# Peptides against a protein of PDB entry 3PBP: the designs that were tried, part 55

Target 1, 203 residues: chain A of PDB entry 3PBP
Amino acid sequence: LNEKDLNLILNKSLVMYESLDSTTDVIVKRNVIKQLQFVSKLHENWNSRFGKVDIQKEYRLAKVQGPFTINPFPGELYDYTATNIATILIDNGQNEIVCVSFDDGSLILLFKDLEMSMSWDVDNYVYNNSLVLIERVKLQREIKSLITLPEQLGKLYVISDNIIQQVNFMSWASTLSKCINESDLNPLAGLKFESKLEDIATI
Target 2, 203 residues: chain A of PDB entry 3PBP as posed
Amino acid sequence: LNEKDLNLILNKSLVMYESLDSTTDVIVKRNVIKQLQFVSKLHENWNSRFGKVDIQKEYRLAKVQGPFTINPFPGELYDYTATNIATILIDNGQNEIVCVSFDDGSLILLFKDLEMSMSWDVDNYVYNNSLVLIERVKLQREIKSLITLPEQLGKLYVISDNIIQQVNFMSWASTLSKSINESDLNPLAGLKFESKLEDIATI

## One batch from the design tools (peptide; aimed at target 1 I134 L176 C179 F193)

Design b2_p28_3 (made by RFdiffusion4)
Pose (drawn by RFdiffusion4):
Structure b2_p28_3 (pose): chain A 203 residues (1-203), chain P 28 residues (1-28)
Amino acid sequence: as target 2 above (203 residues)
Amino acid sequence: SELEKVRQQLEMREKVGEYFREKHEKEE
């Protein structure tokens, strides 16, 4: 955990602690407070020279959160099954797109709009477990796998049956991160959220 | 400050999500 990232989760934790009011669900309030306490303890034991911190076994037992809401979910896909999931980096600030494969050779590019709180005990804990559809890509080929190279932002390799295709969504993803970082929604108006599809090779 | 910057980024992310929900609703 480098200094930049350590401070990022600390500040996110502080924003949520302040975001607490009385209507806030008791279970959620508990987790937000726990998250702040935990992130603070990490900050106290963080070894700056190694950029690392030890984590006791107690804090590693966490229960799953979900299911995430996928909004708006495409109606056709109710007849199909999800195959793979990938994570693609948009910028240098941990901003990412979640990608999911389906039986119909389709791809949904998702964005997480709500900040999650950390949770350890709560069963079936859902809260800000929210994803939003940005785009859908139909390759009409059997998608065998999804691959990413850390060196290339906003690009995803999709291995179909005899093709390796590259879905390139930096056309809109670059603008998306700018508005997130500049807190200005206007550049999104009019932007067509279409990814450049490209055949890389025959396999 | 860094804290305010993070807050504004988190608020913008919510607004971006609402933008896409409204965009897909209009496409119907």

Design b2_p28_3_s1 (made by RFdiffusion4, then SolubleMPNN; from b2_p28_3, 13 letters changed)
Fold by OpenDDE base, seed 1:
Structure b2_p28_3_s1 (fold): chain B 203 residues (1-203), chain A 28 residues (1-28)
Amino acid sequence: as target 1 above (203 residues)
Amino acid sequence: SELEKVRKQLETKKKVGEFFLKRWAEKK
C-alpha cells in the first residue's frame, strides 16, 4: 500500500459515502460510514506511529465481504467448483480483471463494476458484491494454479498438469481501460472479447 | 479534482457493467 493507493481508497470511500441517502439501507449506511472513518483515520496517520494500535484494532473488526455473485453465471459451470482466483491489472491506474478457474478447465474473466467495501461489525454483510462476466475461456485442462506478473498487463499464466499457457486479453482490455479512464464507452461497441491463448512451456 | 475523477471513473465502471449485461442479454 502506497500513498496513491490510499488516496484512491479514500476517494472511493468518499464517493460511496456521498451516495448515501434516505433510501439507503441502514446497515449499508453504517458500514459505509465505518469504512470511511477507518480509511480517513488511516490516511490521517499515514507514515505516522500515532494511532497505529487503534488502527490495527479497528482493522481486526473488518471482514472481507462474501459471497460474491457472478452475472451472468454460465449455466454450464453451475455444477463445477471454482478452483483458483486471480486479479490481473490492465493498466497502471489500478483497473483490473478478475479471473476464476473451475475444475472443468474453464476460466471466466470478470469485471468489477461496483466498489466493494469491507464488512464492519456485521456478519454476512453483502453489498455491491456482483461481478460481471466478460469472457469464458475453455481450456479443458485441470488448472492447478493461476499466476500473474505485475509488469505484464492483461496477461494470465495458467499452470496445468503438463503445460503452462498464457491468456492474453489485452486485445480488448486495452480498450476497456481506455473507456474507463476516459469515461467513454463508445469504443466498446463492436469489440470482440476474445482472449489469446498461447502455449509457453511444457512441463 | 481527484475526487471528481474517481467519481466519474466509478460511474463509468457501473456503465461498463451495464454494457456487458446488456451484451449478454442480446446474445440470449
Scores: peptide ipSAE 0.631, ipTM 0.943, DockQ to the pose 0.877
OpenDDE base, seeds 2, 3, 4, 5: peptide ipSAE 0.627, 0.626, 0.627, 0.625; ipTM 0.942, 0.942, 0.942, 0.942

Design b2_p28_3_s2 (made by RFdiffusion4, then SolubleMPNN; from b2_p28_3, 14 letters changed)
Fold by OpenDDE base, seed 2:
Structure b2_p28_3_s2 (fold): chain B 203 residues (1-203), chain A 28 residues (1-28)
Amino acid sequence: as target 1 above (203 residues)
Amino acid sequence: SELEKVKKQLETKKKVGQFFLDRWKAEL
């Protein structure tokens, strides 16, 4: 975590707070407010020299949200179980793709279109937990693990029994990143969302 | 402002999500 990242998190938390209205659930309001309070306190107490923040004990109880909803969920995967999850950066601005593997050897690439907060005061807090399907990649292998390298944008390494494969989606993810950063969706029209699969090594 | 930029990006992400949903509907 650096100052830039902290500022981004703060701004995201502020936007979430500003999105609250009279129709927002009370639990959501409370959770978003708590999120903003935490991040604001982090920002106030940030020591850039040491990369350290004084965190109050009350905020240490925050947990990651779950479960997630995938939309649309591929009907062919209803009978299969998710086995691995990975997050792949597509740029240096924290735009990312989520990948989930299944026990049929499928990968799904997912877009996080909604900002999610941490869960603070409520167990099983669920809000903005949807992920949008971009692509399904069928490997037809038992997937043991998913590996991502922070310096390799838009690349996912899939480890199976005897092979390491690379899924490279920068062909479309670079355009997606640009669209997000420039707030222009026009370049997405007609874009083919097809990742490149390549065998990297036999293991 | 940086805040407005982030706000715009988050709004864009929502639109991107809808884009993908619409794409799937069109393919069905």
Scores: peptide ipSAE 0.615, ipTM 0.940, DockQ to the pose 0.907
OpenDDE base, seeds 1, 3, 4, 5: peptide ipSAE 0.613, 0.612, 0.611, 0.611; ipTM 0.940, 0.939, 0.939, 0.939

Design b2_p28_3_s3 (made by RFdiffusion4, then SolubleMPNN; from b2_p28_3, 14 letters changed)
Fold by OpenDDE base, seed 2:
Structure b2_p28_3_s3 (fold): chain B 203 residues (1-203), chain A 28 residues (1-28)
Amino acid sequence: as target 1 above (203 residues)
Amino acid sequence: SDLEKVKKQLETKKKVGKFFLERWKKKL
């Protein structure tokens, strides 16, 4: 975490706060306000020289938000269980793809279209917890682990019993990144969301 | 401003989400 990252988090929290209205659930309002208060305090107390922040104990009790939903959920996966999750950066601006593996050997690539806050006061807090399906990749093997390398944008390494495979989705993720950063969706039209699967090593 | 940029990006992400959802509806 650096000052730039902290500023981004602050701005995201501000935008979330500004999105609140009279129709917003009271629990959501409270949670978003606490999120903003926390991040604001972090920003105020940031010591860039030491890379540290003085954080009140109460804020340390915040938890990751509850379960996620996938939309649409692939019908073929209803009978299968999610086994691994990974987040893959697609640019240096913190745009990311979420990947989930299943016990049938499927990977799903997911887009986080909504910002999520931490859970502050309520157990099992759920708000903006949906992920949007981009692509399903069928590996037809048992997936043991998912590995990402921060320096390798848009690449996911899948480890199975006897093989390491690379899923490379930069063919479309570079365009997606550009669309987000430039606030122009036109380049997405007609784009194929097909990742490249390559065998990297036999183990 | 940086805030305006972030706001615009977040709105774009929402639109991207909608894009993907509509894409699936067309494939079904």
Scores: peptide ipSAE 0.616, ipTM 0.940, DockQ to the pose 0.900
OpenDDE base, seeds 1, 3, 4, 5: peptide ipSAE 0.615, 0.615, 0.615, 0.615; ipTM 0.940, 0.939, 0.940, 0.940

Design b2_p28_3_s4 (made by RFdiffusion4, then SolubleMPNN; from b2_p28_3, 13 letters changed)
Fold by OpenDDE base, seed 1:
Structure b2_p28_3_s4 (fold): chain B 203 residues (1-203), chain A 28 residues (1-28)
Amino acid sequence: as target 1 above (203 residues)
Amino acid sequence: SELEEVKAKLETKKKVGQFFLERWEKEK
């Protein structure tokens, strides 16, 4: 974590907190408040170079939320198992695409439309675990691993038994990034969400 | 402010999500 990342997390937590109202579920309220408290404490301590931050034991018990909800989930994949997951940066502003592979050789590219939080005090707490389907890519290969290179935006390397393939989705991801950063969705209209698949090497 | 920027971005992300959902509905 760097200061910029921490600030972003703090701001996200603040936004979540500010979104709370009288209609918000009590469990959600408690969770958001606890997360904000935790992140705020981290932020305060980050600026104070000198103190061993004793993070309260309660905060150490926080869990990453799951499972994720994918919408729509391709019906064809209901009987298949997810094999790999990767996060691919699409810009330098921390916008990202999530990719999940399945044992049928499919890749799904997913958008995180909601911010996730940690689960506090409640087992199996799920809030904002939303992923939205962008594209399905059918490779018809057993996918062994997904590799990303930080310096290569919008590119995913898929390793199978005999080949390395590159999935390049910058054709649409650059526009998506711009839309997010500029708060303008107009450029998405008519955009084709089709990634380019290229063979890189045989193995 | 930085906070307002984050708010705007989060709201935009929600709208982007809705955009994708609607796209799939139209393709049905």
Scores: peptide ipSAE 0.631, ipTM 0.933, DockQ to the pose 0.891
OpenDDE base, seeds 2, 3, 4, 5: peptide ipSAE 0.628, 0.627, 0.624, 0.630; ipTM 0.932, 0.933, 0.932, 0.933

Design b2_p28_4 (made by RFdiffusion4)
Pose (drawn by RFdiffusion4):
Structure b2_p28_4 (pose): chain A 203 residues (1-203), chain P 28 residues (1-28)
Amino acid sequence: as target 2 above (203 residues)
Amino acid sequence: SPYDKNQEKTIKYKIGQYLIEYQREKAE
């Protein structure tokens, strides 16, 4: 955990602690407070020279959160099954797109709009477990796998049956991160959220 | 699903609402 990232989760934790009010669900309040306490303890034991911190076994037992809401979910896909999931980096600030494969050779590019709180005990804990559909890409080929190269932002390799295709969504993803970082929604108006699809090779 | 309503003031929430509206209008 480098210094930049350590401070990022600390600040996110502080923003949520302040975001607490009385209507806030008791279980959620508990987790937010726990998150702040935990992230603070990490900050106290962080070894700056190695950029690392030890984590006791107690804090590593966590229960799953979900299911995430996928909004708006495409109606056709109720007849199909999800195959793979990938994560693609948009910028240098941990902003990412979640990608999911389906039986129909389709791809949904998702964005997480709500900040999640950390949770350890709560069963079936859902809260800000929210994803939003940005785009859908139909390759009409059997998608065998998804691959990413850390060196290339906003690009995803999709291995179909005899093709390696590259879905390139920096056309809109670059603008998306700018507005996230600049807190200005206007540049999103009129942007067509279409990814450049490109055949890389025959396999 | 439940969520933090104070996050409605954040740019990410506003982006999410914008994209939901964009995808619903495109589906029509």

Design b2_p28_4_s1 (made by RFdiffusion4, then SolubleMPNN; from b2_p28_4, 11 letters changed)
Fold by OpenDDE base, seed 1:
Structure b2_p28_4_s1 (fold): chain B 203 residues (1-203), chain A 28 residues (1-28)
Amino acid sequence: as target 1 above (203 residues)
Amino acid sequence: APYNKNQEKTIKYKIGQFLVKKRLEEEK
């Protein structure tokens, strides 16, 4: 098994889990959950053994000179290191949220307010990677990996030391999507940017 | 973020401005 294969198996296991409903046989449900737990544990062990993706270098470069600017950046995260990044679709029209995890157990959900433009003008290389903070979710645990499923809009799966959690932000992302698609800001008024966190399985 | 004239008027940019304002207000 390589990392790619393991990720694929994990994704498949998550899809299987989400396919469960109230009519699903108890034995089938149990087996799916056990499989998910097992694969998740393997994934965690794999990441621990072969190293985490070092996003820190890219992140640091982004803070100083890099194309990746987060505004406003939470002051509490200043001394912490980014560990994972994921992009989550919120609609079928290519609107997306960027998620970054930190080694303090925080997730930040980010909005791309500017399209990445590469200026080929030799005299004015403007790399604009503007990200705006939407929400900070404090999990207070070591985040091992972030998993997103293209067929599941506005959902992020977080694998930590002993648990898989689902972050569901469709409560606000659906409105955000509507605002973008309809070019109307009004629905944002009074909107709470609070994601739902749910425990999926214990590892 | 560097000023981009073409994107300043976009809905995404406006949403971004809204969000920034909201975050700043929450931090106060």
Scores: peptide ipSAE 0.532, ipTM 0.864, DockQ to the pose 0.272
OpenDDE base, seeds 2, 3, 4, 5: peptide ipSAE 0.525, 0.548, 0.532, 0.529; ipTM 0.864, 0.853, 0.863, 0.861; seeds 3, 4 fail the geometry check

Design b2_p28_4_s4 (made by RFdiffusion4, then SolubleMPNN; from b2_p28_4, 13 letters changed)
Fold by OpenDDE base, seed 5:
Structure b2_p28_4_s4 (fold): chain B 203 residues (1-203), chain A 28 residues (1-28)
Amino acid sequence: as target 1 above (203 residues)
Amino acid sequence: MPFDKNQLKTTKAKIGEFLVEKAIEEAK
């Protein structure tokens, strides 16, 4: 993790926090607050160890995702609770993957096969978006936060108690992006939907 | 190329179908 990445993560967390309002789901509020607290602590620790990192002034809006339905829903996750959600861009054309974490330490990567408005606003819970399962990643950790960096396509940062991990799914997302943009599904044949997990930093 | 919304919708739907089928196969 470099200073730039840390700043971007912090900025993202701040933007998410600032986006909270009275209509935001209670669970979402709690998660965003926890995320901010954690990232803030990380930032403080970083400053103590490596010097002060300036917070970038440009905040990029984090889109709040949901409500949604997942198809198929992994049976193993039936007894577990979703803890975090993130949207990751896979190209400059606004194609994106949705990621949801669970309290068992699982991540699911999801494709939006239908264009629907997603909101965490309580008033909008009537609308379920269709999400299709692409991949399940088992981290076996308590996931505290999911962070995406706008400049890093197909990358998700997973923050747990003692580690930041990167999930990189560009190995398949680049092909998926091409399929979407070219309206050709042929390249999906034989494609392995396996993301790369890498430890980025120990907390 | 002009953005064809209908084509995009159709493509995404087909991708969804493909992925669902794949997920079902992998669960078996």
Scores: peptide ipSAE 0.560, ipTM 0.893, DockQ to the pose 0.280
OpenDDE base, seeds 1, 2, 3, 4: peptide ipSAE 0.558, 0.543, 0.550, 0.545; ipTM 0.892, 0.899, 0.897, 0.898

Design b2_p28_5_s1 (made by RFdiffusion4, then SolubleMPNN; its pose is not in this set)
Fold by OpenDDE base, seed 5:
Parts: C-alpha cells; structure tokens; sequence
Structure b2_p28_5_s1 (fold): chain B 203 residues (1-203), chain A 28 residues (1-28)
C-alpha cells in the first residue's frame, strides 16, 4: 500500500465511523471504531516516523474474507460448491470485482456494493458482506485455481486440469470504474456485461 | 482538504450502493 491507498482506507474508515448512529449494533460500532483507531495509528506512523508501514503484515485489508452474501444467488448454483475466490482490480483507484468459482465450472463476477470492515474483537464478525451478481460465466470444467496479475486490470486467469483460460471483463469494467469514480451511473444503461473468454495455454 | 476528501469518499460509497441496486434490478 502506498500513501494514497492508506489515505483511501482511512477515509473509508472515517466514513464508516460517521455512518454510525443510535440504531447501529454495538458490535458494529465497536469494530468500526477499532478499525478507525488502527488505521489512524497507521496513518500517523506513516506520516511521522515510518517511511514504510508494512501494512500487509499488520493490516490485511479486508479482502473479501469471511461469510458473504451474493444477491441474487444464481439458482442453478445452489447444488454446487464454491471452489475458489479472487479479487480483480479494475482500476488504479482500488475498484475491484470479486470472482467466485464453483465445482460445476461456473464463474460468477460480483460487485462489492458495500464497504466491509475487519473483525477486531468478535470471532466471525460480519458487516456489509454484500456481493452483487454481475455476470455468470460457464466454463464447464473443473477449476483448480484463479490467478490475477496486478499489472493486468480486469483480467482473471482460470486454471483447469488441462488449460489456462483468460476471462477479460474490461469491456464493461472500464465503464463501471468510470461510473464509480465519476459518480455517474448513466453509462451503465445498455452496457453488456459479457466477459471475453480466451484460451491461453494447454497444460 | 480532509473534509473534501471525505465527501468524495462518501459520494463514491453512495455510488457503489447505487451500482449494487442497478445490478440487483437488472437481474429482477
């Protein structure tokens, strides 16, 4: 994480803190406060003494961890088991898509419409675990692994028994990124959320 | 300013919520 990333996390934590009200669950309040305190401390240390905070060691950004909900969950996948999960950046502003694979060979591309917080005091703390379905891609093969390359935005590599395939969703993700960054959803209207699947290599 | 940055983040978060709603509606 660079300073910009840390600032973004801090600002998100502040926004979450500011969203707390009398109706907010006590556990949520506690976790949000602790997160803000932690991030604030990291930010302070970054600015004052530590030219580099090893955030990865101390602060695993709440990647999509823990239980989450998918809305809508594809009915056809109820009989199948999730096998892999990956997060793919779609821009340099930390907008991301979540991908989950299933044992039927399906991939679902998901959007995080809410900010998650880390668990601090309570085991299995879950808050804002919402994921929203964008697209389902059917590969019809056993998916062994999902790989992302940091330099390749909006691309997911799917490793199966005998093939590596690339899922490229930048056709729509670039527009999505722009919509988020500019706070304008108009370009989403009429957009096709269809990823491109390509064979990369035979194993 | 910090205030301006916070407001930008708030706006972005609100946009993300709306994006979520968009996709939910699309699948309905």
Amino acid sequence: as target 1 above (203 residues)
Amino acid sequence: SMKEEIEKVKKQLETKKKVGEFFIKRHS
Scores: peptide ipSAE 0.602, ipTM 0.925, DockQ to the pose 0.862
OpenDDE base, seeds 1, 2, 3, 4: peptide ipSAE 0.601, 0.575, 0.600, 0.570; ipTM 0.925, 0.934, 0.925, 0.932

Design b2_p28_5_s2 (made by RFdiffusion4, then SolubleMPNN; its pose is not in this set)
Fold by OpenDDE base, seed 1:
Structure b2_p28_5_s2 (fold): chain B 203 residues (1-203), chain A 28 residues (1-28)
Amino acid sequence: as target 1 above (203 residues)
Amino acid sequence: SMEEEKKKVKEQLETKKKVGEFFKKRFS
């Protein structure tokens, strides 16, 4: 975590707070306020030695939200179990793709279209847990692990029994990144969301 | 400025929502 990251988190929390209105659920309001309070305190104490201990204690009160909701969820995967999850950076601005593997050998590439906060003082808090389907990649292999390399944007390494494969989605992810960063969706209209699969090594 | 950065973040968040809608429509 660096100052830039902290500022981003703070700004996200502020934007979320400012979006609250009379129609917002009370639990959501409370959670967003708690999130903002925590992040603000973290920001204020970023360079303070004394602030670290209290921040850690408060952080322990926060929980990760429950499961994500994938929309649409591929009907073919309803009977299968998710085996691995990975997040892949697509730029240096913290835009990410989420990848989930299933025991049928499928990978789904997902977009986080909503900003998710931590859960504060609420059990089973679920808000903005949305993931949107971009692409399904069928490997037809048992996927043991998903590996990402921070220096390799838009690349996912899939480890199966006998092979390491690379999924490269920069063909579309670079455009997606640009669209987000520039707040312009026009380049998406004709874009093919098809990742490149390559064999890297035999095990 | 911090306010400008916040504005940019807001715009990005709104864009992400729209991107989500784009993808949802693609599979609808």
Scores: peptide ipSAE 0.590, ipTM 0.936, DockQ to the pose 0.889
OpenDDE base, seeds 2, 3, 4, 5: peptide ipSAE 0.587, 0.588, 0.589, 0.588; ipTM 0.936, 0.935, 0.935, 0.936

Design b2_p28_5_s3 (made by RFdiffusion4, then SolubleMPNN; its pose is not in this set)
Fold by OpenDDE base, seed 2:
Structure b2_p28_5_s3 (fold): chain B 203 residues (1-203), chain A 28 residues (1-28)
Amino acid sequence: as target 1 above (203 residues)
Amino acid sequence: SMKEEIEKVKKQLETKKKVGEFFVKRFS
C-alpha cells in the first residue's frame, strides 16, 4: 500500500459515505461508517517515510465482502460450479477485472460496476455485490488454478493438468481503463471484447 | 485539492456504473 492507494481508498470510502441516505439500510450505514473510520485512521497514522500504518487489530480482521452476483449470468453455466476466482489489474489505478472459472472449463471475465465494501462486524455482509459479464472464454479443460502477476496488467494465467495458458485481455482492457480514468465511454462503442488465449508452457 | 479528488472519484464511480450498463445492454 502506498500513499496514492491509501488516498484512493479514502476517497472511495468518503464517496460511499456520502451516498448514504435515509433509505439506506442500517447495517449498510454502519458498515460504510466503519470503513470510513478505518481508512481515515489509516490516513492519519500513515508514515510516508516508512510506508507504515498503525492498524487496530479489530479492523485488520475485516474481510472483503463475500457474496456477489453476476449480471447477466450465462445460461449455459447454470448447471456448472464455480471453481476459482481471480482479480486482474488493468492499470496502476486499481481498475481491475474479476475472473471466475467453472468446472466445464469456462472462464468469465467480469467488471465491478459498483463499489464494494469490506465486511466489518457483520458476518456475510452484502452490499453492491454486482459483477457484470464482459466475456466468456471457453478453455475446455479442468482448471486447477488461476494466477495473476501484479506487474503484468491484463494477463491471467490458467493452470490445468498439463498446461499453463495465458489469457490476455489488454486489447480491450486498456481502452476500458482509459474510459474509466477519463470518464468517457465513447471508446467502448465498437470495441471488440475478445481476449487472446495462448499456451505458455506444458507442465 | 481533496475536494477535487473526491469529485474525480465520484465521476469515476459514475462512469463505472455506466460501463456496467453498457455491458449489460450488450448481452441483452
Scores: peptide ipSAE 0.589, ipTM 0.921, DockQ to the pose 0.899
OpenDDE base, seeds 1, 3, 4, 5: peptide ipSAE 0.587, 0.586, 0.561, 0.587; ipTM 0.920, 0.921, 0.928, 0.921

Design b2_p28_6 (made by RFdiffusion4)
Pose (drawn by RFdiffusion4):
Structure b2_p28_6 (pose): chain A 203 residues (1-203), chain P 28 residues (1-28)
Amino acid sequence: as target 2 above (203 residues)
Amino acid sequence: DEEEIEKVRQQLEMRKKVGEYLIELQME
């Protein structure tokens, strides 16, 4: 955990602690407070020279959150099954797109709009477990796998049956991160959220 | 420190607005 990232989760934790009011669900309030306490303890034991911190076994037992809401979910896909999931970096600030494969050779590019709180005990804990559909890409080929290279932002390799295709969504993803970082929604108006599809090779 | 917290807050609020915008766009 480098200094930049350590401070990022601390500040996110502070923003949520302040975001607490009385209507806030008791279970959620508990987790937010726990998150702040935990992130604060990490900050106290963080070794700056190594950029690392030890984590006791107690804090590593966490229960799953979900299911995430995928909004708006495409109606056709109710007849199919999800195959793979990949994570693609948009910028240098941990902003990412979640990609999911389906039986119909389709791809949904998703964005997480709500900040999750950390949770350890709560069963079936859902809260800000929210994903939003940005785009859908039908390759009409059998998608065998998804691959990413950390060196290339906003690009995803999709291995179909005899093709390696590259879905390139920096056309709109670059603008998306700018508005997230500049807190200005206007550049999104009129942007067509279409990714450049490209055949890389025959396999 | 306060400025960094505010910057993160603005980014998190913008992410909500981006989500709403995308939902409205996909529902059209």

Design b2_p28_6_s2 (made by RFdiffusion4, then SolubleMPNN; from b2_p28_6, 11 letters changed)
Fold by OpenDDE base, seed 1:
Structure b2_p28_6_s2 (fold): chain B 203 residues (1-203), chain A 28 residues (1-28)
Amino acid sequence: as target 1 above (203 residues)
Amino acid sequence: MKEEIEKVRKKLETKKKVGEFLIEKAKK
């Protein structure tokens, strides 16, 4: 976490706060406010030793949200279990793709379309937990782990028992990144969401 | 700072729309 990241988090939290209205659930309001308060404090005390100590204590009270909702969820995967998860950066602006593997050898590439906050003193808080399906890749092998490498945008390494494979989705992710950063969806028209799979090494 | 916030807002709205696009695409 650096100053730039902190500012971004603060701004996101502010946007979330400002999105609250009379129709917003009271629990959501409370949580968003708590999130904003925490982030604001973090920002204020970023260079303060004392402030950092207090922030750490408060942060321990927060929990990650879950479960997530995948839309649409592939029907074929209903009977299978997720085995691994990875987040892959697609640009230097913190846009990312989420990848989940399943025990049938499938990979799903997901887009986080909504901003998610931490859960603050709310049991079973679930809000903006959306993940949108982009692509399903079938590997027909047991996936042991998912690895991402720094400076390799839009690339995911899949490790199985006998092989390391690379999934490269920059063919569409570059366009997606551009759309997000420029606030223009036009380039998405006609875009094919087909990743490239390549064998990297046998193990 | 206000400008930066608006940029972030716009980006988040765009992400939402991207999601909607992808969902609609999946229905076809």
Scores: peptide ipSAE 0.585, ipTM 0.934, DockQ to the pose 0.914
OpenDDE base, seeds 2, 3, 4, 5: peptide ipSAE 0.584, 0.584, 0.583, 0.585; ipTM 0.934, 0.933, 0.933, 0.934

Design b2_p28_7 (made by RFdiffusion4)
Pose (drawn by RFdiffusion4):
Structure b2_p28_7 (pose): chain A 203 residues (1-203), chain P 28 residues (1-28)
Amino acid sequence: as target 2 above (203 residues)
Amino acid sequence: EEEERLEEVEEAVKRKMEFQKKVQEKAE
């Protein structure tokens, strides 16, 4: 955990602690407070020279959160099954797109709009477990796998049956991160959220 | 469907920007 990232989760934690009011669900309030306490403890034991911190076994037992809401979910896909999931970096600030494969050779590019709180005990804990659909890509080929190279932002390799295609969504993803970082929604107006699809090779 | 998708994208990005703005204020 480098210094930049350590401070990022601390500040996110502080923003949520302040975001607490009385209507806030008791279970959620507990987790937000726990998250702040935990992230603070990490900050106290962080070894700056190695950029690492030890984590006791107690804090590693966590229960799953979900299911995430996928909004708006495409109606056709109710007849199909999700195959793979990939994560694609948009910028240098941990901003990412979640990618999911389906039986129909389709791809949904998702964005997480709500900040999640950490949770350890709560069963079936859902809260800000929210994903939003940005785009859907139909390759009409059997998608065998998804691959990413850390060196290339906003690009995803999709291995179909005899083709390796590259879905390139930096056309709109670059603008998306700028508005997130500049807190300005205007550039989004009019942007067509279409990814450049490209055949890389025959396999 | 396309209109709903675009509306939801705008709203979701707005929510993320509001939260990110607070995080940047805390980074000062």

